# Designs tried in a protein design run: peptides against a protein of PDB entry 9GMZ. Part 285

Target 1, 343 residues: chain A of PDB entry 9GMZ
Amino acid sequence: TGFPLELLTRPATERLAYFENYTVAHPRLKEVYEILMRTIAEPAGASFIFVYGASGVGKTTLRLRVEQKLTELALPKLESDRARVPVVGIEAIAPESRYFNWKEYYTRALITLEEPLIDHKFDYGVRGISRDNFGKINVESKVVAPALRRALENALIHRHPDVFFVDEAQHFGKVASGYKLQDQLDCLKSLANMTGILHCLLGTYELLTFRNLSGQLSRRSVDIHFRRYCADSPEDVQAFKSVLLTFQQHLPLAETPNLVDHWEYFYERTLGCIGTLKDWLKRVLSDALDREATTITLKDLQKRALSVAQCQKMFKEIQEGERQLSETEADVQNLRSALGLGA

## One batch from the design tools (peptide; made by RFdiffusion4, then SolubleMPNN)

Design b2_p27_3_s4 (from b2_p27_3, 13 letters changed)
Fold by OpenDDE base, seed 2:
Structure b2_p27_3_s4 (fold): chain B 343 residues (1-343), chain A 27 residues (1-27)
Amino acid sequence: as target 1 above (343 residues)
Amino acid sequence: SAAREEEEKQIRELAKEIEEETRELEE
């Protein structure tokens, strides 16, 4: 099993698009996907799901696959309820300023909720929100953040998605001097409570700061750690090599490159993050196709690899996140021991 | 070595499982 051999006769753009669209269901992705789907189906009174992990681990891929599956599962119900949206997914933007732009967030969320294909027009009850002739939402610059929040609350209630995804959610942690991160969490908590919509925040280990700040949020949140593959685990190394083998078979090249023999170099430059690996291979494939090359060489890989300095920075960020999780586990064990519950 | 051959076999088996799971996620 591998790429369709017919692709070898197709344009470079089609060959690249095949690889771009190809998603490897690697063990960690599958595990987190199953946990996330189950948690969305049975939130057990949770208002939040936190999915955290290294940059480039594959969180966006996870989100998109869950969005696809939830949409598919909802199709039979959408025929009867034309107002319903099965799932909403947005990416939080890094603020240009030292504070999170809630106005932009609410605007983007409203635009995403109200895609032109939704037949049922919703009146937001807010002046300066309109639909164009194509059904696209237009938000006038004069509309203030509290009005946009009310519009979003009403839209979420009316559209009733099974989950509201926010990717890159660590950007909520970007607060101005004198503001508390807790105020951002309370704002999100209020939105989830007012709408009754489950929120899933996906992001880096910076999301752990949100978890630690509110013992009350911890009671209403489910935590999902999207782990990278670790070189100190034989099972993780085996899985990582298997992912390399899978990608090797799905590179639309005349000669299958031997990626597995270079697994240590791939690991060194991806830190066990499959998204980083895919992006690297995509860049290398693009270069190979542009040159009409029959295969990928180690030299081609080296040209598009992340620098050692970039990898060292990323690794420090990962180690700090993994340390914080380990400390939390140790704190739980210490608490259990102190309570006389045993380890 | 026999150990390397067994590892290579296990990698191929897991890669096959990944391909099957990938197909199931796309269907």
Scores: peptide ipSAE 0.392, ipTM 0.899, DockQ to the pose 0.882
Fold by OpenDDE base, seed 1:
Structure b2_p27_3_s4 (fold): chain B 343 residues (1-343), chain A 27 residues (1-27)
Amino acid sequence: as target 1 above (343 residues)
Amino acid sequence: SAAREEEEKQIRELAKEIEEETRELEE
């Protein structure tokens, strides 16, 4: 079943919004979603979940769908506990400086956790944090990072979310030295321990560096690998073609474009990352709607494709991440063998 | 070819499963 045919008579803005809001539940997304939902429900004493994978694999889409589902499941309990927030999700910002901005992180976390729709006003116990006339949190410039941390700790304890999501979490690792990276991890670990709140860090393969630096985090963390589709796997190629067919059916155009026949070109320019594919198709659809085009052509695809140089760079980053995971698995097998545990 | 027709059938079946799962995530 395709898009609602009524969209063909609607404005270009509504047609584009339909495609933007359409989430393809592709096999890898479903698998990781089920693992993540189960792990949040039964953390078994874990304080951290690490979700790592290629840029553009769909981690933000995964987060948003989990946030939606956790909110839905919590609705019956929120009627009795008006202070509770079911889930909190933020994106980590790349620091403009060589150092992670903790003040900005805590401020954004507080703003997101204390959205205006929360009926219960909370006293943060910190001077210079207030609500405006619209209920929005305002943090005065004079408030220092340690005070913002205490405010966030108190807010997390009071609101008690089932999970705190941090997207693009590799930005915590963008520090000039391994020593500073350890300090960032110890800070996050301390926040999780002080609040009792499960943290889920989503990011690129650069998150593997966090896993390796703290032997104490590894004992209290669950790892989830969000894999791309690989062209050397017949099953992955079939899944990728099926995703193309699904997108083809959900492009609100008068003539259905044949995307599946161009699967190799789509794979070449997305590296099997469905988020990259969706973003590409969104740009191409927007251009087609602006021209009042009946369909999408190969020329339209080529105009909005990533360059070969961009794809080569992304592929090198993916290969390095996949290599590090493979080496870690081999090291575990070697360790087991050395311990006299069968392979 | 018969092999291409079978591949196209499998792609259509998996695309249908993806659509069903997509609907379940939106409900």
Scores: peptide ipSAE 0.395, ipTM 0.901, DockQ to the pose 0.893
Fold by OpenDDE base, seed 4:
Structure b2_p27_3_s4 (fold): chain B 343 residues (1-343), chain A 27 residues (1-27)
Amino acid sequence: as target 1 above (343 residues)
Amino acid sequence: SAAREEEEKQIRELAKEIEEETRELEE
């Protein structure tokens, strides 16, 4: 098994697109996917799912695959319920200002929720929200954030998605004060409560700080840790090598590169994050295709690798996140021990 | 070494499982 050999006769754009669209269902992705799909199907009164992990671990890939699957599973129901949207996913943007732009967030959410294929015209009850001739939502600049919120609440109720995804959700935490962060949590909680829609926040370990500020969210949240592969685990090293083997088979090049022999170098420059690995290989593949190269060399890899300084920074952020989780796990064990439940 | 050959075998087996799971995620 490998890439379709016919790709070798195709344009570089098609070869690159193949690799870009290729998702390796690596063990950690599969595990988190299964947990997430199960939690969405049976939220058990949860209003939030938190998916946290290292930058470049593959959270966006996870989201997109879950969105795809939820859409596929909903197709039979969408034939009968023309108002329904199975899933909505947005990426939170880092605020340019010290304040999260709720107006932009609500606008983006509305635009994403109202895909052109939805024949059912919904009146949001808000002046300055319209659909163009292509069914795309237009939000006039005069529409204020509270009105956009009400429009989004109404749209979410009417469209009834199984889940609302917010990727890069750590950007909610990038506010000038803890008070403003609490207000953001309260806003999200209110949106989930008013709509009855399950929210899934995906982000870096900075999302833990956001989650921990609200003891009330903790009672209505499911936590999913998307772990990286760790070099101190023989099983994780084996899995990482297997992912390298899979990627080398799916690079649409005439000669299969030996990536596995360089696994330590790949690990050093990805920190066990498969998204970082894929992005690296994509850049290297693009360069190889531009040169009409038959394979990828170590020199080609080195040219597009993250710098040691970048890796050191990323690793410090990971270590801090993993430390915070370990402390939380220890606190749970201490609590269980103190309750006489055993460890 | 026999240990390397066994590791390589296990890596290939897991890579095959990953490919199967990848296909299932695309269906």
Scores: peptide ipSAE 0.392, ipTM 0.899, DockQ to the pose 0.871
Fold by OpenDDE base, seed 5:
Structure b2_p27_3_s4 (fold): chain B 343 residues (1-343), chain A 27 residues (1-27)
Amino acid sequence: as target 1 above (343 residues)
Amino acid sequence: SAAREEEEKQIRELAKEIEEETRELEE
């Protein structure tokens, strides 16, 4: 079933918003979604979940869908426990400086955790944290990072989310020294341990460097690899073509463009990353709607494609990440074989 | 070719599954 045909008579903004909000439940997204939902429900003593994969694979989409589902599943309990927040999700920001801004991180986490719609006002016990008349948290500039951390710890304990999501978590790793990265890991570990809240870090393959630095986190972490589609796998190629067909049907245009016939070009410029594909199609759709075009052409696609140089850079980063994971898998297999456990 | 027609059929079947799964994630 394609897009609602009534959208063809709607403003360009509504047509674009439809496509932006449309999530393709492609096989890799579903697989990772199911693993993540199961792991959140049964963490088995894990304090961390690491979700890693290529930039533009769809990690943010995964997070948002899990947040939605956890919120939905919690609704019956929220009627009785009005203090509870089922899930909290933040995006880690790339530090402008060589140092991660913990003050900003704690502030964002507090603001997200304490949405205006929460009936129960919590006193953080920290001078300079207040709610405005609209229930929005205000953090005074004088509040120091240790005080914000205590406020966040108290808020997480009080609100008791099933999981705390940190998207773009590779930004924790953008520290000039390995020691500072370990200190950041220890801070996150301490926060998870003090609150009893499961943390899920989503990021690029740079998150593997972060994971590998803490042998103690490895013992209390679950790893989820969000793989791209690979052109050397016939099954992955079929899945990728099926995703193109699905997007083709959900572009709110008068004439359905034939995206599937151009699958190789789409693959070349997305590297099998569905988020990159969606973002590309969104840009092309926006341009088409601005021109009141009836369809999308190959020229329209070419105009908004990532450059070959961008794709080559992204591909090198992917290959390095995939290599590191393959080495780890081989090491596990070698260990099993050495233990006399059949390969 | 019969092989292309079968591939197109498989792609359409998988696209329907994706659409069904997409609806299940939105419900």
Scores: peptide ipSAE 0.395, ipTM 0.900, DockQ to the pose 0.881

Design b2_p27_4_s1 (from b2_p27_4, 12 letters changed)
Fold by OpenDDE base, seed 2:
Structure b2_p27_4_s1 (fold): chain B 343 residues (1-343), chain A 27 residues (1-27)
Amino acid sequence: as target 1 above (343 residues)
Amino acid sequence: SAEKEEMERLQKLAEEFVELEKELFSP
């Protein structure tokens, strides 16, 4: 089944919005989604979940779909507990400075936890945090990071989300010269422990540095690798082609474009990352709708493709991450062999 | 043809994705 044919008579904005909101339930997304949902339901004493994978693999899509599902599952309970928030999700921002801005992080987290729709007013016990007449949190510039942390701890305890998502979490790894990445991890670990809230950090392969530094976190963390599709795997190629076919059928255009015939070009310019693919197709669809085009051509695709230089850079970052994981797996096998445990 | 059989396999998998999307992500 493709897109609703009625969309062809609708405004370009509605047609674009349909495609933007459309998600392909591709095998890797399904796998990671199921693991993540299960882990959130039964954390087994874990304080952290690490979801790592290539930029543009679809981590944000995963987060949003899990947030949606957790919200839906919590709706019956929210009627009885109006203070509860089922899930909270924020994006970690790249610091402008050489160090992570914890003040900004805590402020954003507080703002996200206290959406205006929450009737139950919470007193943060911190001077300079107020609510406006619309229920929106305002944090005065004079409020210091330790006070914001306490406010966030109290808010997380009171709202008791099933999970706290932090997207682009590799930005925690951006520490000033002389500071240890361990200090950032200890800060996050302390926040999770003090609140009793499960934290899910989503990010690039740079998150592997967090895994390697914390032999202690390994006992209280669950790792989820969100893999790209690899061209050297026939199964992955088949899945990638099927994703193209699915997108082809869900582009709200009068004539279905043949994306599958160009699968190698799509793979070359996405590196098997479905998020990158979707974003590319969104740009191309937007251009096509602006021109009132009936279909998408290869020339339209080429106009909005990532450059070869961008793809080469992204591929190097992927290869380094995949290498680090492969080395870790080999090290485990070597350790097992050295212990007299079979491979 | 091999191409036709491939397209049929791809179509079947695409249909499975649509079913899974409804199962997993529909409210």
Scores: peptide ipSAE 0.457, ipTM 0.922, DockQ to the pose 0.902
Fold by OpenDDE base, seed 1:
Structure b2_p27_4_s1 (fold): chain B 343 residues (1-343), chain A 27 residues (1-27)
Amino acid sequence: as target 1 above (343 residues)
Amino acid sequence: SAEKEEMERLQKLAEEFVELEKELFSP
């Protein structure tokens, strides 16, 4: 089954939007989705979930699909509890300065949590936070970070989301010293404890450094590794080729392009990351639609591919992350052996 | 023959992905 054939008569914008909204339910996405949904439903006293994996593996897609499902499941309860928000999700911004901007973080979190469709006006208990005539939150420049934190704590308690998502959470770790990284972790821990809200941090393997700094967080955290597909696994290669075939069938073009025959080139330029693959195909599709092309060629793919230098950099970052995880697993095994618990 | 059998296996898995997408992500 492919794309709806009626799309071939529709504007380029609708054809591109179809592909943008299309998600392949590939094995790694399914696995992580099921674990994440189960953990949110039954956190068992956890305050944090860490979802880590390669850049472009599909973490943002995972978040958006979980947000959609949690919203759908909450609809019957939201009719009776108009104050409740089922889920809140933000993206952490890379700081322009050497220091994480907590004021910006709290402001964005508060704006996202209090989006205008919430009928109940909430008193934040903080001067300089107001709603405009359109119901949008306005935060005055004079409001300081500690006041914004209190406003966010009160809002989270009142709205009581099942989970608070922070995407690109490795940006919390972008501090000049390990001491400041610990302070940031303690701030997040305090926010989760004060509100009773489960936090899910999604990020690259740099998030592992952040996670490992607090032995207390390890006792109250669930780890989810979102793995890429590996070329040394026949099963992973088969899954990756089947993802290519699925995308091939869902590109709204008059002639189905042959992506599967080029699977090695796709693997070379995506490193087995399906998000990187989708973004690449989206760019190529956009170019093809702009030219009113009937299909996609290898030349069209090459024009929008990541450079070899970009792929080499990304691969080094992946290898370092995968190495750190493997070392941690070995350390756990060594600890178990030393404790007499067996292998 | 081997290439055809591979494509048939890939097609079955692709169909499973489509059905799973409907199950997990369709309202």
Scores: peptide ipSAE 0.460, ipTM 0.923, DockQ to the pose 0.904
Fold by OpenDDE base, seed 4:
Structure b2_p27_4_s1 (fold): chain B 343 residues (1-343), chain A 27 residues (1-27)
Amino acid sequence: as target 1 above (343 residues)
Amino acid sequence: SAEKEEMERLQKLAEEFVELEKELFSP
């Protein structure tokens, strides 16, 4: 149980890559993974999945692992259907302008959808979109957003992915007015409806604001809360400590560092977010490998920790999100009670 | 000791995580 000992004789790049690719299958990740995989397999008329949780909880890791699994499950079908793409995943970028750049979004989605390995040439029906001999899509600057949307709709219909992932989807909400946010929701809804492709939006608790603006999306969406570990739960503390123990066993160092003894410090600086923990350990591992160190010390950890001010800011954002969810749950319970239904 | 028993419980959970990673995320 641990990293392959042969890594100790390998270059620092391979040792770091091992840890980067390593995933702890912790209880919250398992739970959300199973719900997400089941929902993708049996969407039951859902057009959207919303996965929300704290920054650094591990949403990107969840996405990547689901993408991997969907790809693996699709391999037998891809041999017979060379046009099919099993999954599409993009990251939403924070707009530099007051407006979400739909042209960039559609372009990135098209580029991601058309992997080089797809031999089946698809005509997008749009002038200025081409595929080179290396399978790379080229989108000419003259192509306008409505044309790119039609190209993406056609490509999604033709490639028929099981799901379309948008990571960091809270960036759709960073629009200067509530009106523009509604237009964005309607645009995404229209894309999902026109293509018949299930969309999964992953993001921070800012997605709740986006979710609440569309009462119509509520009927066709599944909500998945990716919770952090809470220090007030003994079970969550035990799980968090076990994650630390797992990571210390999977750091490719000559001497196993004692992370578990510092669990409170790790919790203070990660807020129970395993992605934040992994990223922290990755930075510290990189520094240790650069020094050819045999282990990691508390001083090494402290050097790469998030500041208290950063943690305080992140914690306020988490508390606001958790509060909004608790209020929504209470409202549902109150409605059920008022209807004479059991809580 | 209580600390030893805690570490044994944590180790068991860590092993379960490793097994689960292989089950869920390995081909």
Scores: peptide ipSAE 0.458, ipTM 0.922, DockQ to the pose 0.885
Fold by OpenDDE base, seed 3:
Structure b2_p27_4_s1 (fold): chain B 343 residues (1-343), chain A 27 residues (1-27)
Amino acid sequence: as target 1 above (343 residues)
Amino acid sequence: SAEKEEMERLQKLAEEFVELEKELFSP
């Protein structure tokens, strides 16, 4: 089982696109995908889903595959309800200023909800929001954040997505001195409650701070930990090696490179994060195709690897996140013991 | 050899990933 051999006669652009679109259904991705899909189908009164894990673990791949599946499942209903959007996904942007820009957030969310594929024009009742000749939303600079919020609330109610995704959601935590992170969380909670739309926040372990700050959010949230593969687990090492073997078989090159023999080097430079691995292999494949190379060598891998300094920084961030989760699990056990519930 | 047996186990798991990809992500 491998890539279609006919790709070897195709342009470099088609070969690269094949690999970009290829997804390995590795055990951790399957697990979090199934939990996320089930939670979206049956929220059970949850207003939030938090998906947290290491940078490059594959959260964006998870989001895209869920968005695809929700769109496919909604197709029969979209024929009858032309106003409905099955799913909406945005990326939270790191503010250039010390303050989270709510105006920009609301504007991006509105633009995404009103992509040109929607024939049904909705009037937001807000002056300074218009559509161009292509149906794209234009927001005038004079429109203030409270008006954009009302427009977004109305749009979410009208379009009624099954879930609203926010990727890189740790950027909500970037509050200037004097503002409370709690106020931002209360704002998001209010938006979810007013619209009745389930919000899924995807991000780094910094999202754990959001969970801990609001005992009210914890009651209405589902937490999903997207774990990396750990080298101290034989099962995780086997899974990681099998992912390498799968990618090796799906690189559209004349000669299959031996990635599995270099598994330790791949682990060292990805920290067990499959997204980081895929991005690395994509860069190396692009370089190989540009040179019309028949295979990928260790030297080609080394040219596009993350530096040791980058890996050390990423590893410290991972260790801190994993530590916080382990402490939280211990706190749960301590609470159960204190309540007289068995261990 | 132990290496051959390991590679056979890895190949079996990789095939399971391909079947799961079709099951989960195919339209």
Scores: peptide ipSAE 0.454, ipTM 0.922, DockQ to the pose 0.856

